# Peptides against a protein of PDB entry 4N78, part 206

Target 1, 186 residues: chain A of PDB entry 4N78
Amino acid sequence: HFQVICRLLGYQGIAVVMEELLKVVKSLLQGTILQYVKTLMEVMPKICRLPRHEYGSPGILEFFHHQLKDIVEYAELKTVCFQNLREVGNAILFCLLIEQSLSLEEVCDLLHAAPFQNILPRVHVKEGERLDAKMKRLESKYAPLHLVPLIERLGTPQQIAIAREGDLLTKERLCCGLSMFEVILT
Target 2, 155 residues: chain B of PDB entry 4N78
Amino acid sequence: MAELQMLLEEEIPGGRRALFDSYTNLERVADYCENNYIQSADKQRALEETKAYTTQSLASVAYLINTLANNVLQMLDIQASQLRRMESSINHISQTVDIHKEKVARREIGILTTNKNTSRTHKIIAPANLERPVRYIRKPIDYTILDDIGHGVKW

## One batch from the design tools (peptide; made by RFdiffusion4, then SolubleMPNN)

Design b2_p22_4_s1 (from b2_p22_4, 7 letters changed)
Fold by OpenDDE base, seed 2:
Structure b2_p22_4_s1 (fold): chain B 186 residues (1-186), chain C 155 residues (1-155), chain A 22 residues (1-22)
Amino acid sequence: as target 1 above (186 residues)
Amino acid sequence: as target 2 above (155 residues)
Amino acid sequence: SELEKEMQELLAQPDVIAEKLA
């Protein structure tokens, strides 16, 4: 699903969605959640001493239930605050999953474009073969597929310009060194 | 443009008119040949004359048709070439627009990104001194040390 | 009728037309 969303929205659509999600998260954090946290802080016991271990697990639990009774009885905490936290969590997860899906798509695009852009993977060299010789053979094999040089040789100036720009756009991907999720977490 | 205009406005219509006129003339020639054959005392001569006129007429018509056909083909080729050029221009514009849109989109999403902290794979600087694997000497866990911390039953 | 036949034969000779068009 996220892969499809990434394909449908593209970079622009993803950017818009992410911006809006950030606004929503900010609004939730600075608004409703902050208010609830403040309220909770006010009702929190100022001094909560650890009960003696002698009370056993049930006694300790009862102690904390008693100390937190006002918080537990606050019905809006369960319905509104937790819901808002869930929404924030979902938004974060959504952003993460979108970024991951986008990264996968970009990697696939890069891999597909690689033969046309003179990007060759390092080949595994068997014992006794010279890496340089193998790489040269590969380069020679894929040389006819190099799009930009081909167009530079056969194309019009306008076509060459478009090809170069297209090549650049193809090479430049977010997955190469950029993260959206890190921005969201800050 | 001038050539196409000449073909459309002058050459092709002119060729069509010429062909039509030729048709009318052929009818007259046919009538003449028929009458001449009937009235002539020398039918063989009349026949030969008719053959000559027929051959000439056919050649003329063939020439007119060929010329007209070539002009039409030329016209179509010019138009096809114009369409191809137009298509190329449209494609170029479209590609330019798409590239521009993509650049804008990338700028927008780029604002929402930060550089991945490539954790410098700290070159595992092999610690110079391979600390000899300190043989994990399983020291027996002396549980007596815990005797003082827990309210354990002092036996 | 003979004239028509002969004219038809003349019309059937594409080579003569080709030579005159050349």
Scores: peptide ipSAE 0.013, ipTM 0.625, DockQ to the pose 0.006; fails the geometry check
Fold by OpenDDE base, seed 4:
Structure b2_p22_4_s1 (fold): chain B 186 residues (1-186), chain C 155 residues (1-155), chain A 22 residues (1-22)
Amino acid sequence: as target 1 above (186 residues)
Amino acid sequence: as target 2 above (155 residues)
Amino acid sequence: SELEKEMQELLAQPDVIAEKLA
């Protein structure tokens, strides 16, 4: 699904969606979540002494339960705050998955374009084969497919310019060095 | 352009008119030949004359048709060339626009990106014990997995 | 081109037809 979304939206569409999601997340964080956090801070016991380890896990739990009773009993926290946190989480996950899907698409595009851009795959050399010979053979095989040189030879100046720009755009992909998800986390 | 205009406005219409006129003239010639044959005491001479006129008439018509046809063909060739040029121009514009749109799109999405922290290659301190290079049998990346990608096959 | 020349030559004879029809 995410792959289809990526294909459908393209870079522009993805950008728009991501921007809007970021706005939503920001709104949630700065709005409702912040308010709940503030409220929680207000009701938080000012002095919460660490219970003695001698009380064991159950006793410690009861202690904290008692100390946090007001927080736990705050019903709105469970319903609204957690929902908002889920929404934020979903947004983050969405962004992650979109980025991953986009990266896959970009990689595929790069791979598909490779023969036309003189990018040769790493050739597996069987025992006894000369790597150099195999590479040369491969280069020779794909040489006629090199689009930019072909257009440079046969095309008009305008076509050459377009071909070069297209080639550049094809090579420059987000997956090569950019991350959206890191931006979202910040 | 001037040539095309001449063909369209002068040569082809002129050729059509000439052909039409030829038709009417041929009818007159035919009538003449018929009457001449009927009225002539020397039927053989009349027949030979008719043959001559027929040959001439056919030649004339053939010429007119050929000329007209050539003009039409020339017109079509010019038009075809113009269309090709126009197509090329449109394609160029389209491609330019697409590239521009793509650049804009990339800028937009680029704002939402940061450089991947190239994990500082922690100096993989080569563990002293060179574990036997597991012969990385490079399984040839079966690119056939990608064969299904792009042909719009709804999986 | 050769055919055109031949045809033109043949067509040059129509003056004879016109003269006789006149």
Scores: peptide ipSAE 0.018, ipTM 0.625, DockQ to the pose 0.006; fails the geometry check
Fold by OpenDDE base, seed 3:
Structure b2_p22_4_s1 (fold): chain B 186 residues (1-186), chain C 155 residues (1-155), chain A 22 residues (1-22)
Amino acid sequence: as target 1 above (186 residues)
Amino acid sequence: as target 2 above (155 residues)
Amino acid sequence: SELEKEMQELLAQPDVIAEKLA
């Protein structure tokens, strides 16, 4: 689903969605969540001793549950604060999955364009074959597919300019060194 | 443009008119040949004359058709060339617009990106200071301070 | 009838007309 969304929205659509999500997240964090967190910090027990490890995980949980019983039983915390945190969490996950899906799509585009851009994969050399000879043969095989040189030879100046710009746009992708998710976490 | 205009306005209509006139003339020639054959005492001579007129008429019609066909073909070639030029221009504009849109889109998304080479986040070293356990005094939590924060239904 | 046949035969020889137009 995320791959389809990436294809449908493109870079512009993804940017718009991400910006709106960031606004929503910011609003939730700076508004309701911040106020609840501040209130919780004020009412939080100032002194909470670590229970003895001898009580085991259930006993430790019961201890903390007892200390925080009044906070945990606060109905608005469950209905409002946790819901807002879920929304923030979902937004973050959405952004992560969109970025991953976009990266996959970009890699596929790069792979598809590679033969036309004189980007050749490293060929597996069988024992006894010279890598250089095989690479030269491969280069010769794909030489007619080099789009920009072909258009430079046969095309109009306008076509050449468009081809070069298209080539550049094809090569330059976000997956090569950029992350959106890091910005969201920031 | 001048050549196309000449073909459309003069040569092709003129050729069509000539062909139509030729049809009328051929009918007259046929009538003449028939009457001449019937009235002539020398049937062989009349037949040879009819053959000559038939050959000449066919040649003339063939010439008119060939000329008209060539003019139509030439017209179509010129029009095809014009259409190709227009198509090329439209494609160029379309591609330019698409590239521009893509650049704008990439700028917009680029604002939302950072370099993956993030500096090693400093490991948050947990402070080793075990604070002394102070006895917890339960104070009732006043939740009324949150009444103005939630859009929830005031129960 | 003979004239019609001869005229039809003459009309049936399109190749002769093509040679004269060349």
Scores: peptide ipSAE 0.012, ipTM 0.614, DockQ to the pose 0.006
Fold by OpenDDE base, seed 1:
Formats: structure tokens, C-alpha cells, sequence
Structure b2_p22_4_s1 (fold): chain B 186 residues (1-186), chain C 155 residues (1-155), chain A 22 residues (1-22)
């Protein structure tokens, strides 16, 4: 599903969605969640001493339940605050999954473009074969597929310019060194 | 463009007119040949003259048709070439726009990104003094100590 | 008429026209 979303939205659509999600998250954090946190801090017992171990586990639990009774019974905490936290969590998760899916798509694009861009995979050298000879053979095999040199030889100046720009755009991907998710976490 | 215009405005219409005029002339020639054959005492000579005129007329018509056909074909080729050029131009513009849109999109998403901090794995400097791992002797938790605290439900 | 037949025969010989056009 996320792969389809990435394909459908493209970079621009993803950017828009991410921006809107960030706004929503910011609004939730600075608004409702902050207010509830402040309220909870006010209601929080100022002094919560560890009860004596002599009360046993049930007694200790009852003690903490009593101390936190006002917090636990705060109905709005469950209905509004936790819901907002879920929304924030979902937004974060969504961003993560979108970024991962986008990265996969970008890698696939890079792999598909590689033969046309003179990017050769590291060939596993079987025992006894010279790496250099295999690489030369591969280079020779894929040389006719090099798009930019081909267009530079046969194309018009405008076509050459477009080909170079397209090549650059194909090579430059977010997965090569950029993270959106890290921005969301900060 | 000049060649296409010449074909459309001068050569093809001119060729069509020439063909039409040729038709009219051929009719006159036919009438002449028929009358000449009927009136001539030497029918053999008249027949030979008619054959000559017929051959000449056919050759002229064939030439006119061929010329006209070639001009039409040339016109179509030029038009096809123009259409291909237009298509190429449109495609070029479209590609340019798409590239531009992509660049804009990448800038927009780029502002939402940060460089992946390859966290240099701080070499966990092993603290020099390997404090001898105090052998965590898992002392078996003697649960019997808890036997005296619980009101054993005497089943 | 004999003339019409001969003319038709001449018209039926596309090769003669081709030779004069070349």
C-alpha cells in the first residue's frame, strides 16, 4: 500500500502530505497534549514516597492506585489525550513507512537505470578469473546502453541537455544520504 | 515552408489545371483525327498521324499525372515532416516542464530532509580497567522466604 | 471501327508509353 502511495504521490505529493502531517502533529503536541500534560503535572502528587515493603505487592499497588486515583479516573485522559497520542503515533509511523517505501522505490529506480548510466554492479569473481577482464567484458557489453554518451553523439544540443539533466535527476535520490524521518523526530 | 507553399498554391493547382486543359485539348485532337481520317483520301497516312497524336497525347497525360502525383507526394512528405518536428518540439517542451516540476518537487521534499548522520559509532572505549566481571552468581532465588508472608490458602 | 480497335490496342500497350517517357 505504501509503495502504491509513493508512486501515486511522487516527491511533490509526499512532501505535501509530510508537511501537513507535521502541522497536525505540531498542533496536537502544542495544543491538546500540552494542556493535558500541564493538568496532569498539577494533579500529580508532589510527594510520592515508596511505601514500606511490608505492605506486600497488593498493598503497594493499592497505595499507588490511591495516589494516582485522580489521574486514573480522569475520563478525558482516555478519550481525548490518548486518542491524540495515537494520532501522533500513527502520523510518525506513517512518515516512517512512507520514507521506507520511497527508499525502496528509489533503489529500484537506481538499479533499473544503472546499466544506462555506466554503473556496473560488483561482479562476483569466481576463482581463477581476473576481475579486470570480467569488468572489461561487462563494460563492453553495456557500453551501447549508455544513454548520455549515445545522445551526445547522435542528438541535438537540446536533447543532450535534457538527457544530462535527466541523468542527474535519476542519479540523485534521497536514499543516498537524506532522511525525512529524522526531521520528524527532531 | 516556401516549398510547401509553392506546392499548395502554385504547382498542384497548376498541375490540376494543366490536366484539365489537356483533357479539353485531347477531345479536340480526337475530333480532328476522326475528321481527318474520314476526309482523307490516304487513310493509311491519316491513321499513322492519328496513332502519333494518340501516343503523344497519352505521353503528355501520363507526364502530367506523374508530375502531379509526385508533387502531391512531396507535399505529404513535407507535411509529415512538419508534424514530426512539431511533435518533437512539443515533446521537448513537455520534458522540460516535467524536469522543472521534478526539480521543484525535489526541492520541496529536500527541505524536509536532513543528512543521515552516520553516527560514527563512538568507539565504545572499553573502560581501561575491565573491572573483573563480578561473576553474577545466580543465587537461586529461594522462594521459601516468601512462604511465611502469604496467607497460604489452605485448599 | 478499325481505328478504334487499333487505338484500344495502343492504349493496351503500356510499355510503349513507358519507352517514350524514359
Amino acid sequence: as target 1 above (186 residues)
Amino acid sequence: as target 2 above (155 residues)
Amino acid sequence: SELEKEMQELLAQPDVIAEKLA
Scores: peptide ipSAE 0.013, ipTM 0.618, DockQ to the pose 0.006

Design b2_p22_4_s2 (from b2_p22_4 with I3L E5K T6L E8Q A16L)
Fold by OpenDDE base, seed 4:
Structure b2_p22_4_s2 (fold): chain B 186 residues (1-186), chain C 155 residues (1-155), chain A 22 residues (1-22)
Amino acid sequence: as target 1 above (186 residues)
Amino acid sequence: as target 2 above (155 residues)
Amino acid sequence: SELEKLMQELLAEPDLIAEKLS
């Protein structure tokens, strides 16, 4: 599904969606979640002494339950705050999955364009074959497919310019060095 | 353009008119030949005359048709060439627009991106020597790094 | 071109039609 979304939206559509999601996340974080956090901080026991280790895990848990009883019993926290956190989480996951899907699509595009851009696949050399000979053969095989050189030879100056720009755009992809997800986490 | 205009406005219409006139004339010639044959005491002479007229008429019509056809073909060739040029121009514009749109889109999405922290595994020990601005030797992007992300199409 | 020449040659024959229609 995410792959289809990526294909349908393209870079521009994805950008728009991501921007809007970021706005939503920001709004949730700075609004409702922040308010709940502030409220929680106000009701948080000012002095929470670490329980003695002697009480064991259950005792420590009970201690914290007791100390946080008022917080746990705060019904609005469970309903509204957790929902907002879920929304934020979903947005983050969505962004992650979109980025992953986009990366896959970009990789596919790069692979498909490779023969036309003088990018040769790594050739598995069978035992006894010379790597150099095989590479030369591949180069020779794909040489006629090199689009930019072909257009440079046969095309108009305008066509050459377009071909070069297209080639550049094809090579320059986000997956090569850019991450959207990291921005979302910041 | 001038040639096309001449073909469209003068040569082809003129040829059509000539052909039409020829049709009318041929009908008259046929009538004449028929009457001449019937009325002539020398049937052999009349027949020979009719043959001559028929041959001439056929040649004339053939010429007119050929000329007209050639003019039409020439017209079509010119038009086809014009269309091809227009198509080329449109394609060029379309491609330019698409490239521009793509660039804009990439800028937009680019704002939402940051550089992937390549784990500095290898301290690129900057060689002490003034790295001449490493001519961006476009090292062929080794796309093999992506082999781990995709469904391993084992080539 | 050869056909055109032939046709022109045929047309260059005296306009027998024009002479008799007059």
Scores: peptide ipSAE 0.019, ipTM 0.589, DockQ to the pose 0.007; fails the geometry check
Fold by OpenDDE base, seed 5:
Structure b2_p22_4_s2 (fold): chain B 186 residues (1-186), chain C 155 residues (1-155), chain A 22 residues (1-22)
Amino acid sequence: as target 1 above (186 residues)
Amino acid sequence: as target 2 above (155 residues)
Amino acid sequence: SELEKLMQELLAEPDLIAEKLS
């Protein structure tokens, strides 16, 4: 599903969606969530000492439950604040999954373009074969597929320009060194 | 353009008219040959004359048809060439627009990106075989960069 | 081509025939 979304939206669509999600997250964090957090901080016990270990785990839990009873019973916290936190969480997860899907699509594009861009995969060398000889053979095999040199030789100046730009755009991908998700987390 | 215009306005219509006229002439020739054969005392000579006229007439018509056909083909070739040029121009514009749109899109998404922190800790196991820098690759594309990302994608 | 010239010459003769028939 996320792959389909990435294909459908493209870079521009993904950017727009991410920007809007960031706005939503920001609004939730700076608005409702912040207000609830402030309220919770005000009602938090000023002094909460660790109960004696002699009470055991159940007793300790009961102690904290009692200390936080008013907070736990705060109905608006469960209905509004937690819902907003879920929305934020979903937005973050969505961004992560979109970025992952986009990265996969980019890698696929790079792999598909590689033979046409004089990018040869790592060749597994069987025992007894020289790596250099195999690489040379591969280079010779794929040489006719090099698109930019081919167009430079046979194409018009306009076609050459387009081919070069297309080649550059094909090579430059986010997965090569850029992350959206890191920006979203900041 | 001038050649196409000449073909459309002069050569092809002229050829059609010539062909029509030739049809009328052929009918006259046929009538003549028939009458000549009937009236001639020397039937053999009349027959030979008829054969000669028939051959000539057929050759003439064949020539007219061939000329007309060639002119029509030439016209079509010129038109096809014009269409191909137009198509090429449209494709060029389309590609230019697409590239531009893609650049804009990439700028838009680019503002939402930061450089990946190369965590020093992942021992990039230097692939034992340094991929020979393929001459045309300014920066080697490391496809392994996504090795860690692929495990989390629920299909 | 020589053939075209020959054919043109052949085409000129029908006109002569038409003139003779007139």
Scores: peptide ipSAE 0.017, ipTM 0.581, DockQ to the pose 0.007
Fold by OpenDDE base, seed 1:
Structure b2_p22_4_s2 (fold): chain B 186 residues (1-186), chain C 155 residues (1-155), chain A 22 residues (1-22)
Amino acid sequence: as target 1 above (186 residues)
Amino acid sequence: as target 2 above (155 residues)
Amino acid sequence: SELEKLMQELLAEPDLIAEKLS
């Protein structure tokens, strides 16, 4: 699903969605959530002493439940604050999944473009002599597919310019060193 | 352009007129040959003359038709070439626009990105001021990062 | 003479084809 979304939206659409999600998250955090956090801080017991271990786990739990009764029974916390937190969480997860899906799509694009861009896979050959021979064979095999050199030889200056720009855009991808999710987490 | 114009305005219309005139002349030639044959005491000579004129007339018409046909074909070829050039131009513009849009899109999304810090330290780096456009540092794409994802193509 | 004139008008350019057909 996220792959389809990435394909449908493209970079621009993803950027717009991410920006809007960030705005929503910011609004939720600075608005309702902040207000509830402030309220909770006011209602929190100023002094919460650790009960004696002699009360056992049930007694300790009951003690804390009693101390936090006002917080637990705060109906608006459950209905509004937790919903907002859930929305924030969903937004974060959405951003993560979109970025991951986008990265996968970019990788696929790079892989598909590689034969046309003189990008050869590193062949792990155990024997050194076979590596050179294999690389030469691969180079020879894919040499006719090199798009930019082909266009440079046969194309008009305008076509060459477009081909070079297209090649550059194909090579430059976010997955190579950029993260959107890190920005969202900050 | 000049050649196409010449074909459209001069050569093809001229050829059509010539063909029409030839039709009229052929009819007159036929009438002449018929009358000459009827009136001539030497029917054999008249027949031979008629054959000669017929052959010549057919050759003339064939030439005119061929010339006209070639001019029409040439016209069509020129027009086809013009259409191809126009298509190429449109495609070029379209591609240029698409590239531009893509660049804009990449800039927009780039603002929402930061460099992947390889440093393991989960330092919650305070959101750097959203204000500084993260300069898209063109780092050479290390495609080795793709090696771990592409489990499938063991060449 | 009139026929010759008409034929000349008809054949002003196709002399080469007429030669091939004769």
Scores: peptide ipSAE 0.022, ipTM 0.576, DockQ to the pose 0.007; fails the geometry check
Fold by OpenDDE base, seed 2:
Structure b2_p22_4_s2 (fold): chain B 186 residues (1-186), chain C 155 residues (1-155), chain A 22 residues (1-22)
Amino acid sequence: as target 1 above (186 residues)
Amino acid sequence: as target 2 above (155 residues)
Amino acid sequence: SELEKLMQELLAEPDLIAEKLS
């Protein structure tokens, strides 16, 4: 699903969606969640001593329930605050999944374009073969597929310019060195 | 442009008119030849004359048809060439626009990105001094120290 | 009828027409 979304939206659409999600997250964090956190901090017991270990796990749990009774009984916490936190979480996950999906798509595009752009993978050398010789053979094999040189030879000046720009755009992808998710986390 | 205009406005219409006139003339020639054959005492001569006129007329019509056909084909070729040029121009513009849109989109999404921290695999420089593993002697945690901190619910 | 026959014969000889068109 996320792959389809990435394909449909493209870079422009993804940018718009991400920007809007960031706004929503910011609004939730700085607005409702912040207000609830402030309120909770005000009602939080100033001194919460650790119960004695002799009370066992049930006793310790009861102790903390008692100390936090007012917080737990606050109905709006479960309904509104937790919902907002869920929304924030979902937004973060969405951004992560979109970025991952986009990265996969970009990698696929790069791989598909590679033979046409004189980008050759390192070939596994069998024992006894020289890597250089094998690479040279591979280069020679794919040389006719190099798009930009082909267009430079056969195309009009305008076509050459477009081909060069297209080639550059094909090579430059976010997955090569950029992360959106890191920005979202900051 | 001038050539196409000349073909459309002068050559092709002119050729069509000429062909039509030739058709009418052929009918007249046929009538003449028929009458001449009937009235002539020398039927063989009349037949030879008819043959000559017929051959000439057919050659003339064939020439007119060929000329007209060639002019039409030439016209179509010129038009096809013009269309191809227009198509090429449109494609060029379209591609330019698409590239521009893509660049804009990439700028927009780029604002939302940061450089991936290439975790330089810092060569874990093994610290030279292998600190001897200090034998962690597990001292039993005396939990009695916490006895004074808890609100002792005296069960 | 003889004229029609003659015309048909002339049409059957494309070389004569080609020679005159040249």
Scores: peptide ipSAE 0.020, ipTM 0.585, DockQ to the pose 0.006

